# Designs tried in a protein design run: peptides against a protein of PDB entry 4PN1. Part 160

Target 1, 261 residues: chain A of PDB entry 4PN1
Amino acid sequence: KIEMNFLNKPIVPDTTKVISNFLTHYLITEPVEHVEIEAKLGTLIDLETQNRFEFPVMNETILNPEFNLRTRFESDMTASEHKYLNEFLNQAFRDSQKPGRLPFAYKHTKQVDLFYETEDNSRDKIRVSKNQSDNQVLACVKKRRVADLFLYCPNDAFDIRISISDELPVSMPSGNQQPSLTRLKDRVGYVHQEIKIDLTKTTQNDPVYDTTERHELEVEFGNIADLRDRAQKAKDGMEAPLFRRVQLFMDNVRILRREHS

## One batch from the design tools (peptide; made by RFdiffusion4, then SolubleMPNN)

Design b1_p24_1_s2 (from b1_p24_1, 15 letters changed)
Fold by OpenDDE base, seed 4:
Structure b1_p24_1_s2 (fold): chain B 261 residues (1-261), chain A 24 residues (1-24)
Amino acid sequence: as target 1 above (261 residues)
Amino acid sequence: SKEEFEKKIEEYYKKVEEEWKKEL
């Protein structure tokens, strides 16, 4: 007979608690109405050295947002890394179709995002997303970045930014408005247990900076209503459902950030 | 010089990142 510890009770990792508290704040305490919660793979760069951030820690570490660490986060990777992750996820998809497994869902989407200035000249632009094939409007939202939580991962290929955003549905811009920016997105999406994993190639034409391509991998909570319910239960004293969901999310993130070409 | 070029590139990528952040 074995026991998990001297109390024989589950122990929640500190990382899970910190992230859970972070999410609970913006789900329940100061609720974001149309919340999007995602983790992006990328690199924390030290602004002084322009190299990957170095911190005196040896493993996954959540950086305290109250400190200005003079870093920037590149939510980008090489085309080679992106391709490798795509192949990796394709294999994971195939394996999940086998008997006894929970299958991935798969979707390939090509869309164009048109950004419009708001009347108040806010930095929060209106984004109209359209399907490239039939020009069908997929979404019209005003997206605002609410908060970020950075994870420094010295042993892995990527660092992580967990972001909370508000995606407010808004009316379509007036017909006389021209987009300030157009962005093409080629997105391959995988869904497993309501966790969304998206590989996105973004092409942006800028008159000043020329054409820029970005390769991103993001992991998103696919069921916000369920997550909010879990967070509410946590506030009411039942934390286990939230902790489990956050743990699942982070396990998927941890798998992905360790992979590289 | 090489150093000047590298600095220019770093500054460029920083600006690109900042501009991308404006377009959520």
Scores: peptide ipSAE 0.000, ipTM 0.228, DockQ to the pose 0.022
Fold by OpenDDE base, seed 1:
Structure b1_p24_1_s2 (fold): chain B 261 residues (1-261), chain A 24 residues (1-24)
Amino acid sequence: as target 1 above (261 residues)
Amino acid sequence: SKEEFEKKIEEYYKKVEEEWKKEL
């Protein structure tokens, strides 16, 4: 007979615990009502060198938000990297359709996001999303960034930002108001076990500045109600369901950030 | 009204979630 360890029980990595606690805070302790929880692939940039940040660690490390490390996060990648990840996910999708596997779902969307300044001149903008094909309004929200957690990943192509946002549905801006920013989004989305993976090509048009293009990959918790339930159970002393869900999420993120062309 | 609009948005997100369960 073989056992896992001297307790014969699974052990939970610190990364899983730290992230679980972070999520529990904004799900239960100080709950965000319209919460979005996503991880984005990108690069931690050292503000002094303008290169990728270097920290004296050798593996995936959650950065302590209490320390000002003089960094910024760039949620972008090259077109080549983005294409490679798309092909990788397409193959993963196909493989998941085989007997004995849990299948991916797939969706391709093209939308336009129009950003408007708020009447109170707050930093938060109103986003109106429209379908590119018929200009039908899909959504109108005020998105507020609540918190970020950064993972420095020295062995991988990308670092990770886990973000908690509040997406508040709001009324449409006045008809005479002009958008301050326009974004065209071409998004390919995959869903597996209620975890969403989105590859997005964004073209940003600013009335004053030149058009910019970005390539992003994001991983999102697709079932917030279930996650909130798991977080509540964790607060009540049953942590295993939350830990397992966070572990699944992070394993998917880890797979993606290790892939490169 | 604002309430009607918010309801419409909520219904939209529910529909999107249902569509994400389908292969397109």
Scores: peptide ipSAE 0.000, ipTM 0.250, DockQ to the pose 0.014
Fold by OpenDDE base, seed 3:
Structure b1_p24_1_s2 (fold): chain B 261 residues (1-261), chain A 24 residues (1-24)
Amino acid sequence: as target 1 above (261 residues)
Amino acid sequence: SKEEFEKKIEEYYKKVEEEWKKEL
C-alpha cells in the first residue's frame, strides 16, 4: 500500500492558502460590494530593463505586495499565442461534451466599450458596454481596481495577475457627453464548473497612435456569492471549501499559462 | 445545486488523489 504522506491525509499547498487569505480579506474582512475577481495571463516586466523580470526563484511564486519590485504587468500576448489558446480551449470544450464529463458552456460576444469622464473629474471612468450589432446597452459601470496579487511563473509562458475590482453600477452619462475612449471587444468565453475563461481581442483607435490590438486571456470566478460563502466559512474555521475552490481556479490558470504557440 | 456541485468537486479530487498514488 502507498500512502500520500505520514499522516495519510491531503495537505493544502501554501499557494492556495495565501491566495485564499487574500480573497477572504476582500470578500469578508473589508468586503468589496460588487467584487470581480479575475486572473490575467501576462508578463511581469522589469521597469529597468523592460524585459521579463527575473526573480531568484525556481517555481510559481506569489510576490509580496509590500515590496516595491519595480515591475509592471503587461496583460498582452501575441496573436499566435491567443489563437493557440483558442484552439486549445475549443478542443477542451469538445472533450468536455463526452459522456461522464462536466461540459463547458460557450459564448461568443462582440461589444463596444465607451469610456466617459466623470463629472467630478475623478480618475475612475464610467464604462458603457453595448452590443456591437444592435447597440443595446449591456452594462454601465464604474470600475475601480482594489488590489492585485502577482504570481511569477518562471517555468511557464506567462506570469499571473490576480485582480480584485469593484464594479459599481452607475447611471448612464448625460446625452451631451462624448466618450473619451472607445474599445471594440471580441470575446470568446468558456465556462466550466462556474469558472469563466475569456479570450478577448480588444481594438482601440488612438488619434495619435495607430490602431492597437490587444490579446488577453482572463480566468474569473463565475460564482461570487458561492465564493463569499466559502470565505465566510473559512473565517468561521472551516477552510476546506474555500481551499478546494481556489485550488480548482488555480489549476485552471496553471493549465492555461503553460500553453503557448 | 451547490451541494451537487460540491460533490462533483470532491469526486474530482478523489480521482486526482488516486492517480497521484499510482504515480508514486
Scores: peptide ipSAE 0.000, ipTM 0.362, DockQ to the pose 0.021
Fold by OpenDDE base, seed 2:
Structure b1_p24_1_s2 (fold): chain B 261 residues (1-261), chain A 24 residues (1-24)
Amino acid sequence: as target 1 above (261 residues)
Amino acid sequence: SKEEFEKKIEEYYKKVEEEWKKEL
C-alpha cells in the first residue's frame, strides 16, 4: 500500500496557492467588475542586458512584485514558434476528438481593433472591435490593466505573464474622431474545459510608428463567473474548487510554454 | 495559519496595487 504523504491527504503546491490568492484578491476582495484573466507566453527581458532575464532560481518562480527587477515582458514569439504551437494545438485538438476524451472546440476569427483617445486624456484608450469581413461592431470597451503577475520559467521556452484586466463597456467614440491605433487580429482559438487558448497574429498600424507584427499565445479563463464562484468559496473556507481550477489553468500553461521547435 | 497566510497575501497584493496606482 502506498500513501501520498504522511497524512495521506492532498497538498496544494505553493504556486497554486499564490496564484489563487492573487486571483481571489481581484475577484472577491477588491473585485474587478468586468474582469479578464489571461496568461501570455513571452520572455522576461533584462533591461540591462537586453537578454532573457536570469534569476538565481532553478524552476518556475513567481516573481515578487515588490522587487523591481528591471525587466520588461515581451509577449511575442517568432513566426516559427507560433506555427509550431499551432501545429501542436491542432494535433491536440484531433486527439481530443477520440472516444473517451473531452473535445476541444475550435474557432478562427479575424477582427480589427480601433483605438481611440478618451476625452479625459486617460492612458486607457477606447477599443472598438469589428469583424474584418463585414465591419460589424463586436465590442466597444475601455480596457484597463489592473495587475500583472510574472512567472520566470528557466527550464521552459517561455516565461509567463498573468494579467488582470478590466474591460469596461463604453459608448462608441464620436464619428469625427480618428483612431490613434489600428490592430488587425487573426486569431485561432481553442477551448478545452472552458480554458481558452488563443494564437493571435497581430498587425499594428500606428500613424507615428512603423507597422509591427506580433505572434502571441494566450491562455484565458473562459468562465469568469465560475471562477468568481470558486474564489468566493475559497474565501469562505472551501479552497479546493479554486485550487483545482487554477491547477488546470497552470497545467495547460505549463504544457504550452515547454513546446518549441 | 492558513487564514493568516491568505490575509497576508491579500494585504500584500493590495499594497502592490496601491503602489502601482501611485505610479500611474
Scores: peptide ipSAE 0.000, ipTM 0.228, DockQ to the pose 0.051; fails the geometry check

Design b1_p24_1_s3 (from b1_p24_1, 18 letters changed)
Fold by OpenDDE base, seed 4:
Structure b1_p24_1_s3 (fold): chain B 261 residues (1-261), chain A 24 residues (1-24)
Amino acid sequence: as target 1 above (261 residues)
Amino acid sequence: SREKFLEELKRYYEEVKKEWEKEL
């Protein structure tokens, strides 16, 4: 007979606990009403060297926010890397359609995002998203970034930023308002077990921004209500459902961040 | 503590606000 350890009980990875606690805070303790929770693949850049950040660790590490590490996170990748990930996910999609598997869902969206300044000139801009084909309004939200958790991944192609945002639905801007920024998004979305994986090519020509074209991959919790329920259960003393969902999420992230062209 | 961690996290976010501004 084989046992998993000397207690024969599951052990939750510390990373899972940290992330679970992080999520629980913004789901339950100080709840964000219209929460979006996503992980973006990118690179932690050392502001001093302008190279990828180097820290004396040998594996996936959640950076302690107590320390200003003088880094920036570039949520971008090369077109080649993006293409590789697209092909990788396409293959994963195909494989998931086989008998006995849970299938991916697939969606391709082309949209234009219009950003508007708020009356208080806050950084929380209003984003109006429209379908490029028919100009149908898809969403109008005021997005506020609430918190970020950074994972340094020295063995992988990408580092990770887990972000909590508040996407408050708001009324459309007045007709006399002009957008401060217009952004085209070509998004390919994959959903598996309510985890959403998006490959996005963003095009913008505003000189205020450093990049005119960006290639991003994000992994998002697709069922926030379920996640919130799991977090509530965790607060009530039953942590396993939350830990399992976070583990699933992170495993998907780990798969993706290891892939590169 | 968890609370301290979260407070520090919020502070850290404030330090990088300008960077985030580019990622609308």
Scores: peptide ipSAE 0.000, ipTM 0.242, DockQ to the pose 0.037; fails the geometry check
Fold by OpenDDE base, seed 2:
Structure b1_p24_1_s3 (fold): chain B 261 residues (1-261), chain A 24 residues (1-24)
Amino acid sequence: as target 1 above (261 residues)
Amino acid sequence: SREKFLEELKRYYEEVKKEWEKEL
């Protein structure tokens, strides 16, 4: 007979606990009303070397935000990396359609994002998203970055930034207001068990800079209400549902960050 | 100096990237 451990009880990884606590804070303790929670794949860059950050750890490590590590996070990848991940996800999609599996959902969206300054000159801009094909307004929000949690992943192709954002729905800017910035987004979205995986190609025309293109992969909690419910249960002493959901999220992230051409 | 200019340019570039990340 085999047991899991000397107590024969499940043990939750420390990473799961730390992330769960981080999420619980912004879901329950100091709740963000229109919260978006996503992980972006990218690279932690050492500001001194301008190379990928090197920390004296050998595996996935959550960086303590109390310490200034003199890093920046670049949420970008090469076109080839992005293509590889797209092909990988396409295969995963196909495999999930087989009997006995839970299927992926798929969506392709092309949108234009127009950014407007606020009257109060706040740092937060109003973003109006429109469908490129028919110019229908998809969303009008004021997005505020609330918090970040960085994971250094020395053994994988990418590091991770988990971000908490507040996407406040707001009224459309006045018709006389001109956008300060315009971005085109080509997004391929995959959804599995309410976890959203988006591959996004963003193009931006800047009067100062040439056309800039960015390739991003993000993983997002697709059911915030459920996550909030799980977080509340955790605050009430039943942590297992939250831990399971966070574990699922992180496993998906881990799969993706390991894949590289 | 050219060196000072390049340093300032690098700082500006980093700020631009940071702002871009906030808006996405």
Scores: peptide ipSAE 0.000, ipTM 0.249, DockQ to the pose 0.023
Fold by OpenDDE base, seed 3:
Parts: sequence; C-alpha cells; structure tokens
Structure b1_p24_1_s3 (fold): chain B 261 residues (1-261), chain A 24 residues (1-24)
Amino acid sequence: as target 1 above (261 residues)
Amino acid sequence: SREKFLEELKRYYEEVKKEWEKEL
C-alpha cells in the first residue's frame, strides 16, 4: 500500500497558498467592489537589457512585489503563437464535447473600445465598449488596476501576470467629448468550469507608429461571487474550496503557457 | 475545521489522480 506522505495527509502547494492569500486580500480583507481577476500570458522584461528577465530560479516562482526588480511585463505574443494557441484551444473545445467530458462554451466577439479622459484629468480613463457591427454599447466602465502578482516561469514560453482590477460602472461621457484612444478588439472566448480563456487581437492606430496589433491571451475567473464565497470560507478556516479553485485556475494557465508555435 | 479541510483536499487529489491515470 502507498501513502501520500509520512503523515498520510494532503499537502497544499505553496504556490496555491500564496496566490490564494493574494486573492483573499482583495476579495475579503480589503475588498474590491467590482473586482476582475485575470492572468495574462507574457514576458517579464529586464529594463536594463530589454530581454527576458533572468531570475536565479529553476521553476515557477512568484516574485515578491516588495522588491523592485526593474522589470516590465509585456502581455504580447507573436501572431504565430496566438494562432497556435487558438488552434490548440479549438481542439480542446472539440475534445470537451465528447461524452463524459465537461464541455467548453465558445464565443467570438468583435468590439470597439473608446477611451475618454475624465473631467478631473485623472489617470484613469473611461472605457466605452461597443459592438463593432452595430455600435451597441456593451459597457461603460472606469477600470483601475489595483494589484499585480508576477510569476516567473523559466521552463515555459510565457511568464504570468495575475492582476486585480476594479471595473467601476460609470455614466457615458458627454456627447461633446471625443475619445482619446480607440481600439478594435477581436476576441475568441472559451469557458470551461467557469474559467474564461480569451484570445484577443487588439488593433490600435497610432499617429507615430501607424497601426499596431497586439495578441493577448488571458485567463479569468468567471464566477467572482463563488470565488468570494470560497475566500470567505478560507478566512473562516475552511481553505480547501479556495485552494481547489485556485489550483484549477493555475493548472489551466500552466497548460497554456507551455504551448507555443 | 482543519480536519474537514484535509478530508476535502484529499478527495480532490484522489480525483485528480484518477483522471490522470485514465489519460495514460
């Protein structure tokens, strides 16, 4: 007979615990009202070398936010990588439709994001999202980045940024106000077990750099209410539900960050 | 309680293990 360990009891991975605590802080301790929690695939760039940051670790590592490592995070990938991930997810979608599996949901959306300056000239911009085809307003929000947690992943194609954001619904800008920035978004979304996986192509016109295109992959918690409930239970001493959800989220992220063209 | 937590986590890990074994 085989036992789990010398105590024959389960042990929580440290990464799961750290991320869970991070999320609990912004869900329960200092709660963000309209919280969005997402992980983006990208690259930690060393500001001095402008290359991928080299940290003296050999596996997935959460970076301590208290230390300035002089890095930036680039949430972009190549078109070929993006295409590969799209094909990969399409196959995963198809496989999930088989009997005995939990199916993916799929949605393709094209939208225009219009960014407006606030009257008080705050750094936070108002984002109006419209359907690209009929100009129907989908959302009008003021998004504030609250916190980031970075994972350096030396063995994988991508590093990870987990972001906590506050998306405050706000009134539409005045009709006389012109957008300071316009972005076209082509988004392919996959949902599995309330975890959202989005592949997004963003097109932006810049007067200096002409039209630029970004390719992003993000993984998002699709059920914040459930996550908040799990976090509350964790605060009350029952951590397993939260750990399971975080583990699921991170496993999906880990699958994706290993894939590349 | 901690005991309930550990029991739940144990069940989760066993389920994950079973799924992995099916894929091999």
Scores: peptide ipSAE 0.000, ipTM 0.281, DockQ to the pose 0.024
Fold by OpenDDE base, seed 5:
Structure b1_p24_1_s3 (fold): chain B 261 residues (1-261), chain A 24 residues (1-24)
Amino acid sequence: as target 1 above (261 residues)
Amino acid sequence: SREKFLEELKRYYEEVKKEWEKEL
């Protein structure tokens, strides 16, 4: 007979607790109404060296936001890395279709994002997303970045930024307003157990600068209502449901950040 | 509440463990 530990009871990793508390704050304590919670793969860059940040730790570490480490986060990867992850996820998708597994859902979307300045000249822009094929409006939102939590991952190909955003639905800009920025997005989305994994190729044309292409991978909580419910239960003293969901989310992130070409 | 917490978490880890065992 095998037991989990000397108490024969489950324990929760500290990382899970920290992230859970972070999420609970913006789900319950100071609730963001139209919250988006996502993790992006990328690189923590040391502003002094312009190289990947190095910290004297040997494993996944949540950086304390109260300390200025003079870093920036680059949510990008090489085309090769992006391709590899796409192939990896395609295989995972195929494997999940087998009997006895929970299947992935798959969606491929090509969209255009149009960014408009706000009337109040706020730093936040209005984003209008349209489907490239039929030009139908998919969304019109004002996205506000609320908070970030950074994970330094010395053993993996990528570091992680967990972001809390408020995607406020807003009315369409006036017909006479021109977009300040246009981005083409080719997005491949995988959903497993309500966790969304998106691979996105973003093309941005600038009249002054050459066309820039970005390759991003993001992992998002697909059921915010459920997550909020779990967070409320956690505040009420029942933390297991929240910890379980956060653990699932982070395990998926950990799988992805370890993969590279 | 702690008892309920641990029981639910136990169920989760038992489920996860079954999958990990396949990779061993």
Scores: peptide ipSAE 0.000, ipTM 0.294, DockQ to the pose 0.024

Design b1_p24_1_s4 (from b1_p24_1, 18 letters changed)
Fold by OpenDDE base, seed 5:
Structure b1_p24_1_s4 (fold): chain B 261 residues (1-261), chain A 24 residues (1-24)
Amino acid sequence: as target 1 above (261 residues)
Amino acid sequence: KKKEFEELLKKYYEKVEEEWKKEL
């Protein structure tokens, strides 16, 4: 007979606790109404060297936001890395369809995002998302970045940014307004246990600059209501449900950031 | 829910241990 430890009780990783507390703040303490919570794969760049940031740690670590490390986060990867992850997720999808597994859901979307300046000259733009095939409006939102939590991952191909955003639904811009920016998005979405994994190819045409293409992978909590409920319970002293959900989320992130071509 | 979490983690670690045994 094997026991988990000398207490025979599960132990929650410290990373899970820290992230859970971070999420609880923006779910419960200072609640964001239309919260989006996502992790993006990318690279922490040292502003001084313009290379990947190096820190004297040997494993995944959450950077303390109270310290200015003079870094920026680039939420991008190579086309090769993106392709590899797509193939990896396709295989994971196929494997999940086998009997006895929880299946992935799959969705492929092509959309255009139109960005409009706000009347109040806010730094936040209005984003109108439309389906490329029929030009139907999918969403009209004003997205505000509320907070970021950065994970430095020295052993993996990618670092992680966990972002809290407020996606406020807003009215459509006036018909006389022209978009300041247009982005084409080719998004492949995988959903497993209400965790969304999106691979996105973004094409942006700039009249001054050449067409830029970005390759992004994001992992998102697909059930915010459930997560908020779990966070409330955690605030009330029952932490296990939140910890489990955050651990699931992070395990998926960890799987993905370790994969590279 | 706490009990469910504990059981889930138990199963998880059992699976992890099975994978570790393959490396030995």
Scores: peptide ipSAE 0.019, ipTM 0.415, DockQ to the pose 0.021
Fold by OpenDDE base, seed 4:
Order: structure tokens, then sequence, then C-alpha cells
Structure b1_p24_1_s4 (fold): chain B 261 residues (1-261), chain A 24 residues (1-24)
């Protein structure tokens, strides 16, 4: 007979606890009403060196948000890396269709995002998302970034930013308003156990900086209501369901951030 | 020239990030 440890009880990794607490704050304590919770793959760049951030740690480390580490997060990757991840996820999708597995769902979306200034000159722009094929409105939201949590991952291809955002549904801008910015998004989405993985190619035309293309991979909690319920239970003293869900989320992130071309 | 280019790139990326943050 074997036991888990000398208490024979499961131990929650510290990373899971920290992230769970972070999420609980914005789900329950100071609840964001229309919360979006996602992790983006990217690179922590040292503003001084313009190279990848170097911190005296040897493994995945959550950076304390209270410290200004003079870093920026580049939520981008090369086209080659993005292609590799797409192929990797395609294979994972195929493997999940086998008997005895939980299947991935797959969706490919091409959309245009139109950004409009608000009357109050708020930093928060109204984003209207439309399907490129039929111009159907997919969403009209005012998105506000609430908080970020950065994970430095020195052994992996990518670092991670976990973001809390508020996506407030709003009415369509008046017909007299012109968009201040337009973005084309080519997104392939994979969903497994209500965790959404999106590969997005974004094209943006800027009159000053010309056309820019970004390749992003994001992992999102696909069932916020369930997550909020789990967070509430955690506040009420039953933490296990939340910890399990966060662990699942992070394991998926960990798989992806290790992959590179 | 290399240093000047690197400085220009730095400023470019800073502005790009700032603009992207405003829009996301």
Amino acid sequence: as target 1 above (261 residues)
Amino acid sequence: KKKEFEELLKKYYEKVEEEWKKEL
C-alpha cells in the first residue's frame, strides 16, 4: 500500500493556491460582473535589455504584481511557433476523437473588430465584432482590463499572463460614429472540458506604423458561471473544486507553453 | 547606426504595446 504523503492527504501546489486566490478576488470579493479570465502565451521582456526577462529563479514563478519589475509582456509569437502550436492542437483534437476520450470541439472564426471611442473619452473603447463572411454582429462590448498576473517560465518557450477583464455588453455605436481602429482576426478555437484554447492571427492597419500582424495563443475559462460557483464554495470553506479547476487550466497552459517550433 | 536602430525599435514596440493595450 502506498500513501500520498505522511498525512495521506492531497497537497495543493502553491501556484494553484495563488492563482485561485487571485481569481476568487475578482469573482467573489470584488466581483467583476462580465468577467473574462484568460491566459496568454508570450514573453516577459526586460525593458532595460530588451531581452527576455531574467529573474533569479529556476522554474515557473508568479511575479508579485506589487513590484514594478520594469518588464513588458509581449503577447506574440512567430508565425512558425504559431503554426507549430496549431499543428499540435490539431493532433490533440484528432487524438481526442478516439474512443474513450473526451473530444475537443473545434471552431474557426474570421471576424473584424471595429473599435469606437466613447463619449466620455474613456480609455475603454467599444468593440464591435462582426463575422467577415456575412457581417453579422457577434458582439458589442466595452472591455476593461482589470488585473494581470504574470508567470515567469524560464524553462519553457513562453511566459504567461493571466488577465482579468470586464467585457460589458453595450449598445451599438450610433451610425454617425466612425471606428477609430479596425482589426482582422483569424481565430481557430479548441474547447476541451470547457477550457477554450484560441489561436488568433490579428492584422491591424496603422497609418503610422503600417500593417502589423500578431500571432497569439490564449487559454480561457469557458464556463465562468461554474468557476464563480467554485470560487464561492471556496470562500465558504470548500476549496477543492476550485483548486481542481485551476489545476486543470494551468496544466493545459503548461502543456502549451512548452511547445515551440 | 545599430544603436540608433535599436532605440527606434524600442520606441516602436513601446508605442505598439501602448496602442494595443488601449484597444484590447
Scores: peptide ipSAE 0.000, ipTM 0.235, DockQ to the pose 0.023
Fold by OpenDDE base, seed 2:
Structure b1_p24_1_s4 (fold): chain B 261 residues (1-261), chain A 24 residues (1-24)
Amino acid sequence: as target 1 above (261 residues)
Amino acid sequence: KKKEFEELLKKYYEKVEEEWKKEL
């Protein structure tokens, strides 16, 4: 007979606890009403070297926000990397359709995002999302970045940014307003156990940035209500449901960030 | 520790929120 440890009880990884605490803050303690929680694959860039950040750690490490590490996060990858991940996810999708598995759902969307200034001169922009084919309005929101948590992943192809955002539904801008920015998004979405995995090609003509096209992969909690419920239970002393959900999320992220051609 | 972490994050993000608001 084998036991898990000398107490024969499950032990929660410290990473799971830290992330769970981070999420709980913005779900329960200072709740964001229309919260979006996503992890983006990318690269932590050292501002001094302009290379991938190097820190004296040997594995996945949550960076302490107390320290200014002089980094930027680039939520981008090469077209080749993006293609590889798409092929990888397509295979995972196919495999999940087999008997005895929980299947992926799949969706391909093409949308245009129009960004508008707000009347109050807020730094937050109004984003109107429309379907590219018929100009059907999909959403009109004011998105505010609330918090980021960075994971340095020295053994993997990508580092991770976990972001908390507030997506407040707002009224459409007046017909007299012109968009300050337009983005085209080609998004392939996979959903497994309410975790969303999106591969997005974004095209924009931005006078500030030379990059006209970005290739992004994001992993998002697809059921915020459930996550909030789990976080509340954690605050009430029952942490296991939250830890399990965070572990699932992070395992999916870990799978993806390790994959490369 | 949980509370301390939450407080740390709050203070940090209050400082950088204005920078993040510049992002679309």
Scores: peptide ipSAE 0.000, ipTM 0.246, DockQ to the pose 0.041; fails the geometry check
Fold by OpenDDE base, seed 1:
Structure b1_p24_1_s4 (fold): chain B 261 residues (1-261), chain A 24 residues (1-24)
Amino acid sequence: as target 1 above (261 residues)
Amino acid sequence: KKKEFEELLKKYYEKVEEEWKKEL
């Protein structure tokens, strides 16, 4: 007979606890009403060197937000990396359709995002999303970034930013208002166990600069109500459901960030 | 739910150990 350890009980990693506490704060303690919780793959860039940040650690490490490390996060990857991840996810999708597995859901969307300045000249912009095929309005929101948590991943191709955002539904801008920015989004979405994985190619036309493309991969909690319930239970002393959900989320993130073309 | 978490975690580590044995 084999036991897990000398207590014969599962041990929750510190990473899971830290992230769980971070999420609990914005789900329960200071609740964000229209919360979006996502992890993006990218690179922590040292502002001084303009290269990938280097910290004296040997594994996945949550950076303490209280310290100014003079870094920025680039939520981008090469077209080849993005293509590789798409092929990887397509294979994972196919494998999940086999008997005895939980299947992925798949959706491909093409949309245009129009950004408008707010009347009060606030930093937050109104985003109007439209379907590229018929110009139907999909959403009109004011997105506010509430908090970020950064994971430095020295052994993997990508670092991670976990973001808490408030996506407030708002009224459409005045018909006389012109968008300050327009973005085309080609998004391939995968859903497994209520965790969303999106590969997005964003094309932005700059009036001064050439058209730029960005390739992003994001992992999002697809069931906020369930996550909020789990967080509440955690506050009430039953942490296991939240820890398991966060662990599942992070394992999916870890799979993706380890894949290399 | 606590039991479910413990069972899921146990299965996870069993699978990880099996993969580690393949790499040895």
Scores: peptide ipSAE 0.021, ipTM 0.428, DockQ to the pose 0.022

